# Designs tried in a protein design run: peptides against a protein of PDB entry 6D0Y. Part 131

Target 1, 225 residues: chain A of PDB entry 6D0Y
Amino acid sequence: ETEDHLESLICKVGEKSACSLESNLEGLAGVLEADLPNYKSKILRLLCTVARLLPEKLTIYTTLVGLLNARNYNFGGEFVEAMIRQLKESLKANNYNEAVYLVRFLSDLVNCHVIAAPSMVAMFENFVSVTQEEDVPQVRRDWYVYAFLSSLPWVGKELYEKKDAEMDRIFANTESYLKRRQKTHVPMLQVWTADKPHPQEEYLDCLWAQIQKLKKDRWQERHIL

## One batch from the design tools (peptide; made by RFdiffusion4, then SolubleMPNN)

Design b2_p21_8_s1 (from b2_p21_8, 7 letters changed)
Fold by OpenDDE base, seed 1:
Structure b2_p21_8_s1 (fold): chain B 225 residues (1-225), chain A 21 residues (1-21)
Amino acid sequence: as target 1 above (225 residues)
Amino acid sequence: SLEEIQEKLLEEAKKEVEKKK
């Protein structure tokens, strides 16, 4: 019964309530912390599941994890490890849509002080470094660039504030790759899916332009959640 | 916004952690 109750609480957080979202998140973090001694594995699995399957609640769950991490740092680490494992599994299964979302989720965890900025920079360095490998198909190289760029709306500000030199290097490498990559001229309106992991040329160029503009605008987004 | 809420909550959480140290 307790497990079912925890599942309900985790799944329903952020929904309409008589209490504020802030209060609900703090309360839930406290409940989860208290139950970790008895239900750590279950809570971990539940959080990983909702983090993966409910993209509409990304900020809610990253915030929750951030709050929980502040209470129990070890658990936060275990959660990140689980998410990284899930990312690897998604990539192995060629589930690129899930993979890119997981990268975005991890990116927002930097804002929540769950993942250190240098660690995320290192991840992005690794992603962009794939573009320099000769025996890797362009479709895969494009995906890593896409994953990097598409995550910057969530973490670009933080990373540039703390690691501007490293980020500039990553940007330079990205720009260089985009200039020299083979053009495919796939229509921009085509939706990228797991079955079609290759981003459209126009989309990548468009995304690059949007990110450059965002950077120029000091990472101020027009649309606020 | 959710981002503002996030920032607020995380700042408060930091303060609480610092108090416990």
Scores: peptide ipSAE 0.133, ipTM 0.716, DockQ to the pose 0.031
Fold by OpenDDE base, seed 5:
Parts: C-alpha cells; structure tokens; sequence
Structure b2_p21_8_s1 (fold): chain B 225 residues (1-225), chain A 21 residues (1-21)
C-alpha cells in the first residue's frame, strides 16, 4: 500500500460500502497492521488527525484503533502516547475545541480496551483537580469540568462499573465546584446536544443535569445527547 | 455492530490478562 492509498482508506472508512462496517473495519485493521513496518509514523499521524478532525466518526475510529491494538499492542501504546502528546499541545495552545475531541476519543478508547479504566479515572481526577487550583481563570476550571462531564456519555458506564468509589468522589468534587462557581457563558464551550433539554440553564449546570439523569438511568441513553 | 466488536475486544483483553497471570 502507498501512503496516499492508506490515507484514502483511513479517511473513507465508515462511508457507504457494499460490505458491512464491521467487515470494513476488520479489513482495514489488517491492512494497517501489515503496513506498520513501512508506514508506522504516517499511520499514527493519520489516525491522530482523523481522531480530532472527524468527530462524527469518533466511534468508528476508536473501534479501528481497538482492533489494531489487539493485533499490535505496542502500536496501540504508541498511538495513545501520541494522542496524549497532542492533547497536551492543544491545551498549551489554548485549542480547547481540539482538546475536548481528544478527551472524548480517549474516553471511548476505554470501551475499545485500548486504555485501562483506572488510567482514565486518573485522567479525570487530574481534570477535576484543576477546580482546586488557585489564581487561575474560571474558564480554565470550567473547561476541565466540561471535558470530564462531556466525555461521560462515552465512558461513564465502564468507569462506574470498575471504579465506582473513585467516580463518586470525582462527582462530589464536581458538584461542589458547580455550586460555588460564578455562572458565566463561555463561547468555546457547548453542550454536545443540538437541542438542550434545559435551555434556560447555564451550560455547565445544564450539562450536569444531563449527566445526572444519564447516571440515574444507569448510563442508558434514551435519546442522542 | 460496533458493540459486538467491542465485546470481542473485551474478550481478547480478558484472555491477555489471564495469560499474564
């Protein structure tokens, strides 16, 4: 396979095909695995790119990475490391939109068994700990809470099944912060649903209410959030 | 379905953990 062909295959996965999505993903995983000796760096870059630029295909690409990780564990680790580096770079550059996509992607990688649940819990603990930082803008604190809460639709079920006590602590800290924060509207932050169930509420309070409902429903979505 | 793939991945992950024990 050529680099151009690999790019085409990766970018077009999940589009209409004569074959099932599952078959296409398994096939692509096999192709990518076979080409890792020659194009590992390119494949890593491509997968990182589509992870952040094509959020509509998030689950498709996390599943692809999961399949690839199962075939090549070392590559899976390298991919996660690359994604974490990209996340850090995005945060340093104040590219919060890109960063939240990366966090959601990493969250769904837990479901694909690329990232261990305890590792994701640790990440979220770090995020929520930002709310305790002194002399930082509230927008920073709000974003990390947003990143945490907005990722839970993808990974909340798994994390509560594996680390319920730790998750409860994170939730308690989050709730405490939300009660004491000043309500503001941050343009860079949006609820992931196009139709907000609580349009009269501030965005984080609205998101919190949605997540609380989701949790009460045992992480079973009744509608697309 | 994607869920079925993820379930398969879970089973594979469990097997790998068992191998390491």
Amino acid sequence: as target 1 above (225 residues)
Amino acid sequence: SLEEIQEKLLEEAKKEVEKKK
Scores: peptide ipSAE 0.180, ipTM 0.732, DockQ to the pose 0.025
Fold by OpenDDE base, seed 2:
Structure b2_p21_8_s1 (fold): chain B 225 residues (1-225), chain A 21 residues (1-21)
Amino acid sequence: as target 1 above (225 residues)
Amino acid sequence: SLEEIQEKLLEEAKKEVEKKK
């Protein structure tokens, strides 16, 4: 019964309530912390599930995890490990849509002080390094670049504030790859986004231009959206 | 915005943790 109650609380956070979202998030973090001794595994599983299946609540759940991590950093670490494991599983299963979303989720966890900026930079370095691998199909290389670029709206500001030199290097490598790659729209790209590609420009080139604009605007989304 | 809420709550949480130390 208590487990069911926790599930309800976690799933419904951010929905219409008599209380503010702030109070609900803080309250839920407190409740979850108190119940960790008895229901850690259940809470971990629930948080991983909603993080994966409710993309419309990305910021809500990253914030919740951030609050919980502040209270119990060990649990926060376990959550990140579970999410990384899920990312690896998604990649192995060629579930690129889930994988890219998980990268975005992890990216926003940097803002929540759950993941350190250097760790996220390292992840992106690893992603972009795939573009230099010899025996990897271009579609796979393109996806890693896409995963990197598409996550920057969530974490670009933070990473440039803390690791600007490293980020510039990643950007340079990305730009170099985009210039030398074959620009053919592959059906796989359609799986990554619901948006239709522009007829006159390849999707990754469009995304690159958008990210460059976002960077120029100091990562203020209101200026490009 | 949700981002503003996020920043505020996380800052408050950080302060609270520091007070408990």
Scores: peptide ipSAE 0.034, ipTM 0.621, DockQ to the pose 0.032
Fold by OpenDDE base, seed 3:
Structure b2_p21_8_s1 (fold): chain B 225 residues (1-225), chain A 21 residues (1-21)
Amino acid sequence: as target 1 above (225 residues)
Amino acid sequence: SLEEIQEKLLEEAKKEVEKKK
């Protein structure tokens, strides 16, 4: 069936081939575009699924979505909406690992010109604003800061180039929060799970320092965070 | 490279925006 064929093509893109990755991505984008009239819902679901479940291919699929978006802007919009819905669902289900990957995926979609920089800035503003809310558990506040900071390696350069003032405000708020938050001892061997959404206290501070350095270096990555 | 693809996407996006104006 054609649907099964599409699934195979989408899932296997980026694997070893006689053709270049670029050629394969362009080709697949063309195939998907041609089949949208008949299989839009299926293609949408498949792309959302691989985006969520195959983090090792994040840049491949963001690029694919970017190519498809360029061919069909309406579909690109629908895809983003679906991803946002999935993010909300993940957060409600306390699936924080999935949620952070989705934020990173959305972040890289900015580089692929699927999501506008101002929209991503607004999302991060919303995340960091949680730190300013009263009667919100610190574990929740810490996670939103983590999600924000951990996504900046993918999109920080683009956001600062286009929305530097807004980003500076977010950074200031983040810094303020990190200084005033309660630091408790957390085992260094703590594993991120749905049941343990709270980042390590030292890790969050270290991440902040790393991001500050990355920012200072004009977002040129010198090491893996 | 992926960067080259992204650059092309940017140019295409710009052209599309101009057409809509």
Scores: peptide ipSAE 0.037, ipTM 0.600, DockQ to the pose 0.026

Design b2_p21_8_s2 (from b2_p21_8, 10 letters changed)
Fold by OpenDDE base, seed 3:
Structure b2_p21_8_s2 (fold): chain B 225 residues (1-225), chain A 21 residues (1-21)
Amino acid sequence: as target 1 above (225 residues)
Amino acid sequence: SMEEIQKKLLEEAKKEVKKKK
């Protein structure tokens, strides 16, 4: 069935081929565009699935979505909506690992011109605003800060170029939170299990320092974080 | 790099869309 063929094409993009990755992505975007009238829902579901389940191909799929969005803007919007729904579902299900990957994916979609920079800034403002809520467990507050900071390698440059003042405010709020939060000695061995969103407190401080350095270096990756 | 590929493809895509409008 044509549906199975689409699944195969989407799942295998970026794998070893006789053609360049550029050619494969452009070709696949063309195929998907042509099939949208008949298989829109299937294509949407497939793209959401691979975006969630194949984090190693994050930039490949964000690029593909960017190409599709350029060809069919409405589809790009529907895809983003689906991804946001999935993010909300992951958060409700306490699947924090999936949620972080989704935030990173959405972040890179800003670079792909699928999500506007102001929308991503607003999302991060919402995340960091959780740190100001009194009745929220620190574990949850820490996760939102982690999700924000850990996504900046993908989108920090773009956001600071377009929304520097707003980003500075978010950074100030983040810094304030990190200074005032309780540093409980979480045993190092608590592996990021799906059930406990607890970024090691030391990890957040380390991540903050890394992001501050990245910001200082004008978001030029000198070292793979 | 993948980043370079991404930028190139997206820039080309923008140009094509502008030509079709």
Scores: peptide ipSAE 0.458, ipTM 0.880, DockQ to the pose 0.032
Fold by OpenDDE base, seed 1:
Structure b2_p21_8_s2 (fold): chain B 225 residues (1-225), chain A 21 residues (1-21)
Amino acid sequence: as target 1 above (225 residues)
Amino acid sequence: SMEEIQKKLLEEAKKEVKKKK
């Protein structure tokens, strides 16, 4: 009964309530903290599940994890480890849509002080470094660039504030890659599916232009990407 | 905005943690 109750609480957070979202998040963080001694594994699994399956509540759940991490730092670490494992599994399974969402989720966890900015920079450096590997298909290289760029709306501001020099290097490498890569002229209307991880050439160039504009605008979102 | 809510909650959480330590 307690497990079912926890599931219900976690799944329903952010829904219409008589209380404020702030109050609900703080309250839930307190409940989860109190139950960690008995239900840590269950709570961990539930949070990982909702983090993957409810993209519309991304910021709600990152905030919840941030609050919980502030209360129990070790749990926050375990959660990140679980999410990284899930990311690796998604990539291994060629589930690129889930993978990119997980990268965005992890990106927002930087804002929640769950992941350190240098760690996220290192992850993005690793992603962009794939573009320099000769034995990697362009479709995969393009995906890593896409995953990087598409995550910047959530974390670009924070990373540039703390690691501007490193970010500029990543941007320079990205720009260089985009200029030299083979253009396949795949129609813009193709939505990324698990079976088609190739971002359309036009999409990557468009995304790059949008991110450059966002950077120029000091990371103030004017348009939903 | 949700971003503002996030920032506020996290700032408050930091203050609480600092008080407990």
Scores: peptide ipSAE 0.457, ipTM 0.880, DockQ to the pose 0.031
Fold by OpenDDE base, seed 5:
Structure b2_p21_8_s2 (fold): chain B 225 residues (1-225), chain A 21 residues (1-21)
Amino acid sequence: as target 1 above (225 residues)
Amino acid sequence: SMEEIQKKLLEEAKKEVKKKK
């Protein structure tokens, strides 16, 4: 396969096809595995790009990476490392919209057996620990809580099944923070932009309530968050 | 659903890996 062809295949997966999505994903995983010796770096870059730029296909691409990881464990590790680097770069660049997409993507990779549950718990512990830092702006603290909570629809079930005690601690810390934080009245009409990483006050409290309900419902999704 | 597809594919992949080991 040529690089241009690989790009086309990766970008178009999950679109309308004569074949089932299952067949397309399995087929693409096979093609990519076969081309890793020649195009590993290109494939890594392409997968990182679509993971970042096509959030509507998040589960499709996490599944694809899961299939690839099953075939080539080393590649899966390299991919995760690349995604973590990208997350750090996005955070340094104050690209909070990109960063949250990456966190959600990484969260769903736990379900795909690419990332271990303890590693994801550790990441969320690190996120929520930012709320305890005194010299950090509330905007940043709120974003880390948002990133954590908004990722739980993808991974909350798995993490509570394996690390319930640790997750309960994270939840307790989150609840404590939400109760003590200053409420900023930001007009609801402000869409999440790179320039405004601050969740709306009402949104973060609303999100917390939704996640609490989801947890009570044993992580069975009733409403799309 | 996409979640069902994901679960199915990953379960199948896991079985295949186990067979190869």
Scores: peptide ipSAE 0.457, ipTM 0.879, DockQ to the pose 0.032
Fold by OpenDDE base, seed 2:
Structure b2_p21_8_s2 (fold): chain B 225 residues (1-225), chain A 21 residues (1-21)
Amino acid sequence: as target 1 above (225 residues)
Amino acid sequence: SMEEIQKKLLEEAKKEVKKKK
């Protein structure tokens, strides 16, 4: 009965309420903290599930995890480990749509002080380094670049504030790759499906242009939308 | 904005944790 209650509370956070979102998040963080001694594994599983299945609530759940991490640092670490494991599983299963979303989620956790900026930079360095690997299909290289670029709206500001030199290096490598890659005129219609991670070359070029503009605008989204 | 809410809540949380320590 208590487990079902926790599930309901976690799933419904951010929905229309008589209370403010701020009060609901703070209240829920307190409830979850108090229940960690008895329901740690359940809470961990629930948070991982909603983080994966409710993309529309990304910032709500990253904020919640940030609040919990402030109260219980060990739990925050375990959550990140679980999310990284899920990312690896998604990549192994060729579920590229889930994988990119998980990268975005992890990116926003940097803003929540759950993941350190240097760790996220290292992850992005690893992603962009795939573009330099021999015998890797271009589709795979393109996806890692996409995963990096598509996550920058959430974390680009924070990473440039703390690791500007490293980020500039990653950007230079990305730009170099985008210039040298073969542009296959595959019609736009191939959706990034789990079975066909065919990013249209036009999409990566468009995304790159958007990110460059965002960077020039000091990572303020209001100037791009 | 959600970003402002996030920032505010996390800043407050940091202050509370520091007060308890």
Scores: peptide ipSAE 0.459, ipTM 0.880, DockQ to the pose 0.032

Design b2_p21_8_s3 (from b2_p21_8, 8 letters changed)
Fold by OpenDDE base, seed 5:
Structure b2_p21_8_s3 (fold): chain B 225 residues (1-225), chain A 21 residues (1-21)
Amino acid sequence: as target 1 above (225 residues)
Amino acid sequence: SMEEIQKKLLEEARKEVEEKK
């Protein structure tokens, strides 16, 4: 396979095909595994790119990475490291849209057995701990809460099954913050952008309520959050 | 569903790896 061909294969997976999605994913995993010796860096970059630029295919690509990780554990580790680096870069660049996509991607990687549940819990603990820091703008605190809550549809079930006590503490801290934070009112049609990372009051409170309901429903999603 | 597909594929992958050990 050539680099151009690999790019095409990775970008087009999950699109309409004569074959099933399962077969396409398995096939692509095999192709990528075989080409890792020659194109590892390119494949890493491509997967990182699609992870952040194609959120509509999030689960497809996490599954693909999961398959690759099962076959090549070292590659999985390198991929996660690359994703974490990208997340840090996105945050430094105030690219909050990209950052949240990366957090969601990492969250679903827990389900794919690429990231251990305790590691994800630690990440979320770090996120929520920002709410306790002084001299941090509320816009930043709110974003970390948003990033945490908005990722739970992907990983909440797994984390509560394995780390219920830790998750309860995170939830308690989150609830406490939401109750005490200064509420801001922005236009309801505001979209998350790099320049506007602050969620409106209604949305964040609504998200919290939805996540609480999701938790009560044993993390069985009934509607899109 | 995609979640079901994910679960199935990953379980099969794990099984395959274990069988090769």
Scores: peptide ipSAE 0.509, ipTM 0.899, DockQ to the pose 0.032
Fold by OpenDDE base, seed 3:
Structure b2_p21_8_s3 (fold): chain B 225 residues (1-225), chain A 21 residues (1-21)
Amino acid sequence: as target 1 above (225 residues)
Amino acid sequence: SMEEIQKKLLEEARKEVEEKK
């Protein structure tokens, strides 16, 4: 396979075809596995790119990574490391939209057996712990809470099944923060963008309410948050 | 659903890997 061909295959997976999605994913996993010796770096970069830029295909690509991880766990590890590096870079660049998609992607990788549940819990603990730091602006604290809460639709069920006590602690800390944080009276006319990472006055409260309901419903999602 | 597809594929992948060991 050529680099251009691999890019095309990866970008187009999940699109309408004569074959089932299952068959396409399995086939692509096989192709990528075979090409890893020659194109590992390119494949890593491509998968990272689609994870960032194609959120509508999040579960398709996490599944693909899960398949690759099953066949080559070393690659899976390298991919996660690359994603974490990208997350750090996104945060440094104040690309908060990209960052949240990466967190969601990593969250769904727990379901794909690429990331262990305890590791994801630790990440979320780290996120929520930022709310306790005095030297961190509220805009950043709010974003970490948002990143945590907005990722739970993908991984909340799994994390509560395996780490319920730890998750309850994180929830308690989150609730405490939401109660004590300062709310800015900015009209909710603006979409959350990378340029304005600070949640609008009631956005986090609304999200919190939605997540609480999701939790109450045993993480059975009836609507996309 | 995609979730069902994900679960199925990953379970099958695990089985295949275990069978090859």
Scores: peptide ipSAE 0.508, ipTM 0.898, DockQ to the pose 0.032
Fold by OpenDDE base, seed 1:
Formats: C-alpha cells, structure tokens, sequence
Structure b2_p21_8_s3 (fold): chain B 225 residues (1-225), chain A 21 residues (1-21)
C-alpha cells in the first residue's frame, strides 16, 4: 500500500544508502510533495511521529520539513501547529524529556526557515517569564530555564544574529533567576527523567556556564551538551 | 557536517522557489 510505502521511506531516510544524504532528502521531499494532495494527513502524522520518536535524526527530519515547507508553506504551518499541540500534551502529561526534545526540534526548525526567529524568541521569553510568576514551584521554573538553555546549541546563533537585544534581555533575566533561586545540591550523576523533572543545581549551573562559553565562542560547538 | 548539508539544501530550495515565481 502507498501509505505503508510512505511510512517506510520516511522512517528510513538517513540510513545507509548508495546515494548521498542530500540526494535522498531531496528525493523524499519530492515524493512527499507530490503525495500531499492525496495523503497530507497521513504524511503529517508520520512526520510528527518520527520527529518525536527518533531524536538521533533530529536534523534530518527538520531539514526534510524545511524542504517541504519551501514548496508548501501551508503544510509547514500545519506541521508546526501539530508539534506545538504535542508539546502542550507532553507538558500536561509531565513528560518533560519529550517536551524538552520537542523544544529543541522546534528550535532547529528556525534554522530550516519553518519557524520565524521572532516567534522562537517569543517562546523563550514565555519560558523565562515563568521564573517571575508567583506561586509556581521551583521545579517548574527550573525546567523552563533548562528547556531554554538546552535548546540554544541549535538556535542560539540564529537568534543572536537577528534578535540580539531581545536575547540579551532573556539572558539577563535567566542569570538573575539563577543567582537568586534556591540551591538544591543533587548529585550530577542523576538522570533527569519524566518522573524527576527537577534539574539538578549543579547541572543547571554547569549548563549555564557552558552556554555562556558557547556564546563567547560565537556559538561554535566544541562539545556535546 | 549535517549542519552544512542542511544549509546547502535549504539554500538550494529557496533558489528553486524563487526561480519558479
């Protein structure tokens, strides 16, 4: 069935092939574009699924979506809407690991010209603004800061090139929060999971330091965060 | 790198779209 064939093509892109990755991505984008009139909903669902379940192929799928968006802007918009809905659902379900990954995915979509830089800045402003809300548990405040900082390796360069003043404000607010928040000393060896959504003090401080260094290095990555 | 591939493909895609307008 054509539907099963599309699923196979989407799931296998980026795997070992006789052709280059560039060629495979271009080819797949063409196939999907041609099938959108008949299978838009299915393609949309498939892309959302692989985007969530295959983190090792993040940039492959963001690139694919970017290629499709270039040809069909409406489809790109629908995809983003679906991903945002999924993000909201993940947060409601307290699936913080999935949520942070989705934020990273959306961040890379800025590089793919699927999401506008100002929109991503607004999202990060909203995240950091949680730190200023009253009657919000610190675990939630810490998570939003974590989600923001941990996404910057993917989009920090682009956002500073286009919205440096706004980003500096977000950084200032983040720094202020990190200095004044209650410190909780938790071993760094603990993995942050959905059931343990609280970022460790040491990790968050370390992440901040790493991001500051990354910024200083003009967003050229030297290590895996 | 994947980043370079991404940039290249997206740049080409933009060019193609502009040429079709």
Amino acid sequence: as target 1 above (225 residues)
Amino acid sequence: SMEEIQKKLLEEARKEVEEKK
Scores: peptide ipSAE 0.508, ipTM 0.898, DockQ to the pose 0.032
Fold by OpenDDE base, seed 2:
Structure b2_p21_8_s3 (fold): chain B 225 residues (1-225), chain A 21 residues (1-21)
Amino acid sequence: as target 1 above (225 residues)
Amino acid sequence: SMEEIQKKLLEEARKEVEEKK
């Protein structure tokens, strides 16, 4: 495959096709695997790009990476490293929207057996530990909590199945922080659903409640955002 | 669902890898 063709294939996966999504993903994984010897760097860059820029296809691309990782463990590792670098860059640039999405993406990679559950737990521990830093603005502390909570729909089930005690500790720390933090009104983050508007609730408190409900529901798929 | 597709594909991938070992 040519580089341009690879780009097209990667960008278009999951779109309407005569074949099933399963077949398309398997096929694409095969194509990419076969081309890794010649186009590893390009494929890596393309996957990082679409992973970052096409949030609507999050699970599609995590699945694709999972398939590739199964076939080429080293490539999976390199991809994760690239994504972590991107996350660090996003955080450094205060690009919180990109950063949170990257955390979600990494979270779903746990489900794809690309990232180990303990590693993700450690990441979340690091995030929540920021809430204990007194010299950090609350907006940053809030964001790390937000990043953690907003990623749980993708990985909460897996993490609680494997690291329930650690997750409970993180939850306890999160709850403690939420209770003592100063509430801030963020109109742009108001939660509105067709049936249940939440205009008066602080966003993080609302998200916390939603995550608690999700946890109670054994992490069954639920629309939160 | 996409989640189901994900699980299926990844399980199959794991099986294939194990079979090749």
Scores: peptide ipSAE 0.511, ipTM 0.898, DockQ to the pose 0.032

